# Ledger of designs, part 38: peptides against a protein of PDB entry 5B16

Target 1, 136 residues: chain A of PDB entry 5B16
Amino acid sequence: TPSRINHNERLEFLGDAVVEFLTSVHLYYLFPSLEEGGLATYRTAIVQNQHLAMLAKKLELDRFMLYAHGPDLCRESDLRHAMANCFEALIGAVYLEGSLEEAKQLFGRLLFNDPDLREVWLNYPLHPLQLQEPNT
Target 2, 136 residues: chain A of PDB entry 5B16 as posed
Amino acid sequence: TPSRINHNERLEFLGDAVVEFLTSVHLYYLFPSLEEGGLATYRTAIVQNQHLAMLAKKLELDRFMLYAHGPDLCRESDLRHAMANCFQALIGAVYLEGSLEEAKQLFGRLLFNDPDLREVWLNYPLHPLQLQEPNT

## One batch from the design tools (peptide; made by RFdiffusion4, then SolubleMPNN)

Design b2_p14_5_s1
Fold by OpenDDE base, seed 2:
Structure b2_p14_5_s1 (fold): chain B 136 residues (1-136), chain A 14 residues (1-14)
Amino acid sequence: as target 1 above (136 residues)
Amino acid sequence: SKLQEFLDQIVAEA
């Protein structure tokens, strides 16, 4: 049985892919005339540690991280990285235990404070394929 | 669009 730390890292791995996928799909549909370079630019900006950390802050993960890890996160860059990783792990967990749709909804809710923009983002279709948690 | 403007802001902050 893997350790909790290992499990969290695995969730992060999965969540990273989910965030990348969701971002890519939505950008692809929302900007049908935008060239690959432009799509990649937006994706990079959305999924980079600094931005994901800001999304994580909306969930007050910063308070949790500081409480749980404290001195290990004394540098702002370390905190951002940890928060981004935690956010990815959260998305991974939501996908794993819930669905891609649930991950999409959570990500969209955090990505946009403006409900109108959120609606535009979320109204575009996503690929229906999702993986189920393996039976062990 | 408003959406693109929002995304441009994220890019600018990157």
Scores: peptide ipSAE 0.690, ipTM 0.954, DockQ to the pose 0.867
Fold by OpenDDE base, seed 5:
Structure b2_p14_5_s1 (fold): chain B 136 residues (1-136), chain A 14 residues (1-14)
Amino acid sequence: as target 1 above (136 residues)
Amino acid sequence: SKLQEFLDQIVAEA
């Protein structure tokens, strides 16, 4: 049986892929005329440690991390990195024990505080056979 | 679009 640390790192590995995938898919369909460079720029901004750490704060993971690992997270950059990793592990766990859809919903809910933007992001067709939502 | 503007803000803050 792997250690809890190894388990969390594995979940992080999985979550990283899930976040990357979901972001890529949504951007691809939401911006059909945007070139690869533009898509990549948005993806990088969304999934980078700084942004994911911000999303993690919405779940109060900062409190958890400081409680559990405070002595090792005295540097702000270290905390951001750890927060992002923890967030990825959480998404990985949601995917593993739930579904990709549940991971999508959680990620989208945290990405946008604006409910209108959230609605566009979460409900935009992710399959070419689906009709695009109006005014997206 | 409003969505793209929001994403641009995320890029700017990166």
Scores: peptide ipSAE 0.684, ipTM 0.953, DockQ to the pose 0.905
Fold by OpenDDE base, seed 1:
Structure b2_p14_5_s1 (fold): chain B 136 residues (1-136), chain A 14 residues (1-14)
Amino acid sequence: as target 1 above (136 residues)
Amino acid sequence: SKLQEFLDQIVAEA
């Protein structure tokens, strides 16, 4: 329905900001000696459609998208973009219905297959205000 | 670090 599509787009909007924020915060604290250019490079790589689509694939969103919208996804680039958008909407929904912490945990679990790296990413000390008072 | 190497890989694949 048009209403649900609009709602999904709004969730995507929110999720995009959440992914960007979480990525920025974690990079900032994990690499205190890395200059802004390096931080920005990592952030761009992490949050761009290509990478988010790979994370989405771990949730089998590709199968869902092909099942629901196969005729509209004739190109791999279209599927990638759709998967990335869907992933953002999911993160947005988790943040909205749950918390920033829950969004952080989900994003971290998908970002890293290596449990050791995941632990470093998720458990590195962050400023309380950044977690409790996000710019929403 | 191993973490940075992993992130470098993401950059390389981007």
Scores: peptide ipSAE 0.693, ipTM 0.955, DockQ to the pose 0.892
Fold by OpenDDE base, seed 3:
Structure b2_p14_5_s1 (fold): chain B 136 residues (1-136), chain A 14 residues (1-14)
Amino acid sequence: as target 1 above (136 residues)
Amino acid sequence: SKLQEFLDQIVAEA
């Protein structure tokens, strides 16, 4: 069996793809008139380490990381990178043990504090024949 | 839109 480190790296690999996929799909359908460059800009901003680390903080992963690996994370940039990786591993695990829908729900809940924006993101039709203009 | 403004903020923080 693989080591714990190898297992986490594999989950990060999977989670990275899931986060990017979910982000891409939602942006594509929510902004049908936005050019590719704009879509790519939003995606990059959402999935970059800095932003994912912020989402991880909502789960108090910073406290967990400092407790378990504090001496190795003396730099803010190191902590941010580690938190982002941990977040990806979490999403990967949710997808692996649950479903894409469960990963979508978790990601959406963390992405937005505003319940109205969250609802638009999570419940927006993702089928071309059901597309509606966003209310916000 | 409000959603786009929110996303613009994320971009600005990058």
Scores: peptide ipSAE 0.681, ipTM 0.952, DockQ to the pose 0.901

Design b2_p14_5_s2
Fold by OpenDDE base, seed 2:
Structure b2_p14_5_s2 (fold): chain B 136 residues (1-136), chain A 14 residues (1-14)
Amino acid sequence: as target 1 above (136 residues)
Amino acid sequence: SELQAYLDSIVAAA
């Protein structure tokens, strides 16, 4: 049985892939005319540590990190990195214990504060039976 | 679009 630390690292590994995949898929369908370079630019910005740490802050992971690991996270960059990793581990856990759909919903809820934009994001890819006008 | 503008803001903050 792996240690909890090893388990978290494994979850992070999985979550990193899930976040990358979800981001890629949604961008691909949301912007059908955007070239690969543009898609990659958006993906990089969305999944980078700084942004994921911001999403993690919405879950108050920063408070948890400072409470549990404050002395080891005295630098802002260290805290950001840890929060991003924790966020990935969380997404990985949701995928592992739940489903890709559940991971998608969680990620989408955190990615957008605006419910209208969130719905646009979450509706991609569109179901064949859906006949909605995109509000992008 | 509003969505693209929001994503652009994420890029700008990077």
Scores: peptide ipSAE 0.721, ipTM 0.957, DockQ to the pose 0.903; fails the geometry check
Fold by OpenDDE base, seed 3:
Structure b2_p14_5_s2 (fold): chain B 136 residues (1-136), chain A 14 residues (1-14)
Amino acid sequence: as target 1 above (136 residues)
Amino acid sequence: SELQAYLDSIVAAA
């Protein structure tokens, strides 16, 4: 495989872990009384290809993918999978060249269109002694 | 609760 593809797949690998981690941490602190099963359900829904592809559309990655790989994306499921992978690679790159905080901010901005919900997600205290009830 | 409702919508769309 070409070096470019290998590099992108490596970034995807890293980004997948970052997205999973950020999602897990925020859910854990935002819902202290929610059982593990509920936390896992939300995490699965947030990080699945279907949802990440929706987030990718906000960055117009769908247009980019069609431009670069149009003939290979004849199925909707193929496009969704490709967009999710690209989204993960992007988050991975932001973390790699920036910081976890920068990845957190980008992910949060895309995850919520509602600024009030976004603020709760991004600014909710993660330290146990600083925890306060959010508008959940 | 509003945040949870939004997350519920993501689950429902799955």
Scores: peptide ipSAE 0.725, ipTM 0.957, DockQ to the pose 0.890; fails the geometry check
Fold by OpenDDE base, seed 5:
Structure b2_p14_5_s2 (fold): chain B 136 residues (1-136), chain A 14 residues (1-14)
Amino acid sequence: as target 1 above (136 residues)
Amino acid sequence: SELQAYLDSIVAAA
């Protein structure tokens, strides 16, 4: 039986892939004329530690991390990295115990505070029976 | 375009 630390690392591994995949797919369909470099720029910005840590703050993970691991997180960069990893582990757990759709919904809710922008993001890729005018 | 503007802001903050 793996340790709790090993389990979290495995969840981070899975969550990293899920976040990367969801981001890639949505960007691909949202911007059909954007070159690979532009898509990669958006993806990098969305999935990097700094941004994921910001999303994690919306779940108040920062309070938990400082409570549980404060002595090991004296540097801001260390806290951001830990927050990002924790966020990935959470997404991994949601995918593992739930579904890709549930992970998609959670990620979308956190990625956008504006409900209109969130709906545009979540509607990509569009289902063949859900054809609508894009609002990017 | 509003969505793209938001994503641009994420890039700018990186």
Scores: peptide ipSAE 0.721, ipTM 0.957, DockQ to the pose 0.865; fails the geometry check
Fold by OpenDDE base, seed 4:
Structure b2_p14_5_s2 (fold): chain B 136 residues (1-136), chain A 14 residues (1-14)
Amino acid sequence: as target 1 above (136 residues)
Amino acid sequence: SELQAYLDSIVAAA
């Protein structure tokens, strides 16, 4: 049985893949005319530690991290990195214990503060037979 | 579009 630390690292591993996958799929369908380089640029920006840490703040993970690991997080860059990892672990746990749909919903809700943009992201048809244009 | 503009802002903040 893995330790708590090992379990969190494993969840982070899984969550990283889930976030990457969801981001890739939604970008792919939302921007059908955007070249690979553009898609990759958006994906990189969305899933990098700096941005994920920002999303983590919406869940007050910074407060949790400082409470639980304050002595190890004296630098803001260290806190950001830890928050991003924790966020990935959370997404991984939601996927593992729930479903990809639940992970998608959580990630989408955090990615967009604007409800209209969120709806486009979350509800855009991701199947070729569903022909509804997004509000880009 | 608004969506693309928002994503552009994320890129710009990187």
Scores: peptide ipSAE 0.723, ipTM 0.957, DockQ to the pose 0.905; fails the geometry check

Design b2_p14_5_s3
Fold by OpenDDE base, seed 4:
Structure b2_p14_5_s3 (fold): chain B 136 residues (1-136), chain A 14 residues (1-14)
Amino acid sequence: as target 1 above (136 residues)
Amino acid sequence: SKLQEYLDKIVEEA
């Protein structure tokens, strides 16, 4: 359905920005002595399709994608790309319909299976203005 | 730190 595809692409667009932002902010605060290059390296690794696809697997999006789009996703790389896009769309939807905080929580939950690491990640602050006006 | 080590693994898997 073209309208559905367009909607997903829009959500993906939004989600991409949210994931990028959350990753950037947390890395910035978590590693105050790390130079930009190091921050960028971590960010790239976290937000790249392969990694996001791994996060998507935790939500069983692979099953969803294969069920819905199996014939179009015969290549592993295609599946990963689609899963990453779907993951971004999900984050976008959570941000859109919920809040940045909810997106943060979901993303952090998926990033870390270790609850201690998760809490360290999640407890670093986001910008107050974005917290106050998450959907503006 | 354990966090950085974890992130390093993500980088290595990239």
Scores: peptide ipSAE 0.703, ipTM 0.956, DockQ to the pose 0.877
Fold by OpenDDE base, seed 5:
Structure b2_p14_5_s3 (fold): chain B 136 residues (1-136), chain A 14 residues (1-14)
Amino acid sequence: as target 1 above (136 residues)
Amino acid sequence: SKLQEYLDKIVEEA
């Protein structure tokens, strides 16, 4: 029986897709009148390495990375990139071992410190049959 | 909206 634990690069690959997907879906439904360019701008900002690295710091992944890979991450840009990749791998693992819902919850929890904004983001209907007016 | 304003800040930091 093959292990469910995969190589980190594979998890990163999966996590990248999950983060991209969740971000895209939420933006699409939360801003129904926003043009594609605006949606793309928000998505890019949310999923770029710099932002994901910031989210990763909330999980203290920076401490982990420096402990495990310190000599290779002496430059700030290198650390940010590595942290973003590690964050994606983590999301990938959560999705793989848990569910898309659990990945969504974790991502949303980290994305927003404001509980009101978090609530809007996490609980906005993502299915057309359940779609309701935005409450932002 | 407050949400959009928050996202705008993320864009500005990018």
Scores: peptide ipSAE 0.700, ipTM 0.954, DockQ to the pose 0.890
Fold by OpenDDE base, seed 3:
Structure b2_p14_5_s3 (fold): chain B 136 residues (1-136), chain A 14 residues (1-14)
Amino acid sequence: as target 1 above (136 residues)
Amino acid sequence: SKLQEYLDKIVEEA
């Protein structure tokens, strides 16, 4: 049987893909006239460790990490990286035990504090026949 | 748009 550490690393592996996929899909449909370079720039910024760590802080994962791993996290950069990985593992777990929709909802709630922006992100039609660009 | 402006801020903080 795999160790607990191995299990978390596997969840992180899955969550990394889910976060990148959700980000890519939403950007693609929300900005139909934006070139690939622009889409890639936004995606990179959203999924980078620093940003994911910020999202993780909203779940108070910083307190959890310091409690559980404080002695090993002497540098802020190390903490950010660990928090980002933990966030990915969480998303992976939500997808695994729940659904892509549930992962989408959680991710969207954390991405935006503004309820109006959150609404656009979460409920924007993700199909060509349903696209309503003026709503963005 | 308001959404794009928000995303721009995320890029700036990167």
Scores: peptide ipSAE 0.701, ipTM 0.954, DockQ to the pose 0.901
Fold by OpenDDE base, seed 2:
Structure b2_p14_5_s3 (fold): chain B 136 residues (1-136), chain A 14 residues (1-14)
Amino acid sequence: as target 1 above (136 residues)
Amino acid sequence: SKLQEYLDKIVEEA
């Protein structure tokens, strides 16, 4: 029987891919005239641990992490990394148990506090059957 | 756009 830790790591693995994919797709459609370098810059900033940790904080995952793993998270950097991983695992779980659409909605809600910007982000078409970044 | 400005801030802050 797989351990809970192994399960979480597997979800993180999946969630990492989902976050990467969703970010890539939305950026691609939102900025059709932006060069690849610019797209990559935005993607990197959005999906890096520091930013994902900030998104995780909106879900109060920091309190959860300190409660569950406090002794192992003495450094702020360790906490950020763990929060980012937990966030990815959450997205992975939402995708796995729900759908890509649900993962998209959750990610969008957290990415933008401004509902107007959120709607702009979410209104761009996605490819539910696509397993890769859009071909260019 | 406001969206791009927001994303720029993410780039700057992260």
Scores: peptide ipSAE 0.700, ipTM 0.955, DockQ to the pose 0.889

Design b2_p14_5_s4
Fold by OpenDDE base, seed 4:
Structure b2_p14_5_s4 (fold): chain B 136 residues (1-136), chain A 14 residues (1-14)
Amino acid sequence: as target 1 above (136 residues)
Amino acid sequence: SKLEEFLQKIVQEA
């Protein structure tokens, strides 16, 4: 596998964890009376490839993927999977090069087109030590 | 809530 692809896979690995973490934390605080099963249901829905691919479309990653990998992505499901992976890699890169806060902001911005919902989501703060993790 | 409705929509689209 080319170095570029390996790098993207590494970023995807990191981004997957970041997306999972951010989703978990916000759901935990937003729904204090919801049992684990309900939290898990929401988390699964948010982080599944189908949904992340939708978020990726907001960044026009579909055009990018078709341009760069069109012949390999003839199936819609393959495209969605690739878009989701690319989205995770992007979040990973934002976390790596920026901060968890920046990743949080980007993810929240894409999750919600409704500014009211976006603010509700983003106004549930992460623990300060968690936000400072990249600096440790 | 509006948030719950939004999330339920995502769940339903899964």
Scores: peptide ipSAE 0.658, ipTM 0.947, DockQ to the pose 0.827
Fold by OpenDDE base, seed 5:
Structure b2_p14_5_s4 (fold): chain B 136 residues (1-136), chain A 14 residues (1-14)
Amino acid sequence: as target 1 above (136 residues)
Amino acid sequence: SKLEEFLQKIVQEA
């Protein structure tokens, strides 16, 4: 039986896809009249290293990274990149050991400090048969 | 919308 514990780079690979997918799906349904270019702009902004690193700070991953890899992360840009990768690995692990729903909940919780925006993001219908007008 | 404004801020930070 293969171990459920995977190398961090593999988890990062998975997490990157999960974050990209969740972001894409939510944007697609939340902005039904927005052209592809606009959707892509929002997605890029949400999933870029700088933003994911900011989300990672909410989990104090910066402290972890400096503790484990301090000498290699003396530059701010290097730390941001590493934190973003670590964040993706974490999301990947949550998806792998839990579910897409749990990954969605965690990502949404970190994405928005505003509870109203969080509610809209997390609970907006993602199925066409349940789709309703956005209340943003 | 409030959400759109928030996302626009993220874009500006990019």
Scores: peptide ipSAE 0.649, ipTM 0.945, DockQ to the pose 0.893
Fold by OpenDDE base, seed 2:
Structure b2_p14_5_s4 (fold): chain B 136 residues (1-136), chain A 14 residues (1-14)
Amino acid sequence: as target 1 above (136 residues)
Amino acid sequence: SKLEEFLQKIVQEA
């Protein structure tokens, strides 16, 4: 049977793809005239460890990580990386156990503190297949 | 736009 650690790594693997996908889709629709390079720049910035770790802080994952894995996270950079990974695993779990829509809602909620920007991000047109997903 | 400015800020923090 797979270990708990292996399970988290698998969820992280899935979550990484989900975060990348959601980011890509929303950027694609939000910036219809932006070239691929520009889209990629925004995506990279959004999904990089530093930024995802910031989002993870909103869920107080930093406190959790320090409590559970403090000795292994003596460096701030290690903590950020771990938080980013944990965030991806969380998104992966939400997608797996819930839906892409639920993952989208969670990610969008954390991405923006400004409710107006959040609504703009979340309400842009999605792929027709995504419209069939259940709402949170 | 406000959104673009927000994203540019994230890019700068990268």
Scores: peptide ipSAE 0.654, ipTM 0.946, DockQ to the pose 0.888
Fold by OpenDDE base, seed 3:
Structure b2_p14_5_s4 (fold): chain B 136 residues (1-136), chain A 14 residues (1-14)
Amino acid sequence: as target 1 above (136 residues)
Amino acid sequence: SKLEEFLQKIVQEA
């Protein structure tokens, strides 16, 4: 059986793909006239470690990480990277045990504090065909 | 738009 560390790394692997996919789909539909370069710029900004760490902070993962791994996180950059990875693992777990829709809702809620922007992001019409979860 | 402005701020913080 895989170690707990290996399990978390696998969830991170899955979550990384989910975060990138959700971001890509929403940007694609919300900005129909924006060229690929612009879409890529926004996506990079949203999914980068610095930003994901900020989202993780909304879930108080910083306090969790300092409690559990404080001695190993001497630099702020190390903490940010760890928080971003943990956030990806969380999204991966939500997708795995729940659904893409649930992952979408959680991600959208964290992206925007402004309820109007959140509404636009979460409820904008998307493609009717959605990625199915892997068979488990 | 408001959304675009929000995203631009994220880009600037990158």
Scores: peptide ipSAE 0.656, ipTM 0.946, DockQ to the pose 0.871

Design b2_p14_6_s1 (from b2_p14_6, 7 letters changed)
Fold by OpenDDE base, seed 4:
Structure b2_p14_6_s1 (fold): chain B 136 residues (1-136), chain A 14 residues (1-14)
Amino acid sequence: as target 1 above (136 residues)
Amino acid sequence: DKLREFLDQIVASQ
């Protein structure tokens, strides 16, 4: 079996794709008249490390990271990057062990503190093929 | 649209 680090990196790889996909799909359906450039702008903002790190703070991953890796995370930028990676790994794990739907729910829950906005985001459809094969 | 406004804030915060 791979080392813990390698496992986390693999989960991060998967989670990155899941976050990217979920963000893309929801933006696509939520803004049917928005051109690709605008969609890409929103996607970039949502999935970049700085924002994901903010989401990670909601899970208190900052405390975890400082406890586990404090000496390696002296710079705030390093901490944000690590938190974002950890967040992606978490989403990857949720997808892997659960489903795309569970990953969607977790991600949406963290994206929005406003329950009304959260429901708008979450209630837009995902692609049927991914819904049919959420763990593929 | 409150959703768009929210997303705009995320964009602006980067």
Scores: peptide ipSAE 0.682, ipTM 0.953, DockQ to the pose 0.855
Fold by OpenDDE base, seed 3:
Structure b2_p14_6_s1 (fold): chain B 136 residues (1-136), chain A 14 residues (1-14)
Amino acid sequence: as target 1 above (136 residues)
Amino acid sequence: DKLREFLDQIVASQ
């Protein structure tokens, strides 16, 4: 049987893919006229450790990490990296035990504090023939 | 446009 650490690492592996996929799909449909370089820039910014750690802080994962792993997290950069990994594991768990839709909803809720922007992100029509950039 | 501005802020904050 795998250790608890191994289990979390596996969930992180899955969650990393889910976060990147959801981000990619939403950017693709929301900005149909944006070139690949622009899409990649936004995706990188959204999924990088620093940003994911910020999202994790909304769930108070910082308090959890300091409580559980404080002695090993002497540097802020180490804490951010650990928080980002934990966030990915959480998303992975939601996808695994729930659905992609549930992971999408959770990620969107955390990504946007503005309810109007959240609504656009979560409920924007995903039409393969969409060519117009939304007025957002 | 608001969405674009929001995303630009994320990029700039890194």
Scores: peptide ipSAE 0.672, ipTM 0.949, DockQ to the pose 0.879; fails the geometry check
Fold by OpenDDE base, seed 5:
Structure b2_p14_6_s1 (fold): chain B 136 residues (1-136), chain A 14 residues (1-14)
Amino acid sequence: as target 1 above (136 residues)
Amino acid sequence: DKLREFLDQIVASQ
């Protein structure tokens, strides 16, 4: 019987795809008139290591990483990359053991401290016939 | 508008 515990790199692989997908979908529908270059710019900024590491700090993953891997993470850039990877693994685990919706909720909760913006991000209608961007 | 401004800040911070 295979273990329910998956290797972290596999979870990271999955989580990377989930974060990319969720970000892409929300940007696509929230900004229907934005050109591909603009969408790509926002996506890149949201999902790159520096930003994900910042989100990871909200979960105190930095403390965990230093505790478990301190000697290997003496440089700030190394810590950021490791935190981003760990964050992706966490999202991957949430998706795997829960659902895409649960992953979306967690990601959105961390992405926005402002509850109004969070609400718009999480609950904005994903209608394919949407023609204009929201006012928010 | 506020959402876009927030996202612009994320872009600018990278």
Scores: peptide ipSAE 0.672, ipTM 0.949, DockQ to the pose 0.862
Fold by OpenDDE base, seed 2:
Structure b2_p14_6_s1 (fold): chain B 136 residues (1-136), chain A 14 residues (1-14)
Amino acid sequence: as target 1 above (136 residues)
Amino acid sequence: DKLREFLDQIVASQ
């Protein structure tokens, strides 16, 4: 039987792709006039370990990681890296056990604290009734 | 515009 670690790493592998895919798709549609370089810049910023760790903190994964893996996470950088990986594994699990839509919703909820911005991100293109009040 | 500003902040913070 596969080890728990191997399973988590596999989920991370999947989640990494899902996060990057979702980010890419949303950026592509939300910024139709933005050049590839700009899209790539935003994507890199959103999906890099430092940012994903910040999102992971919203789920209190830091407390979990310190409890479960404290001795191996003496450095803040190590903790951030581990949190990012765990976040990806979580997204991977949500995708695997649920759906891409559920992964999208979870990621969006964590990416934005502002519910208005979150809705713009998740529901682009804008609803016809929202065209007069753009939030982008 | 607000969305772009938010994303710009993420870029700047990394």
Scores: peptide ipSAE 0.672, ipTM 0.949, DockQ to the pose 0.869; fails the geometry check

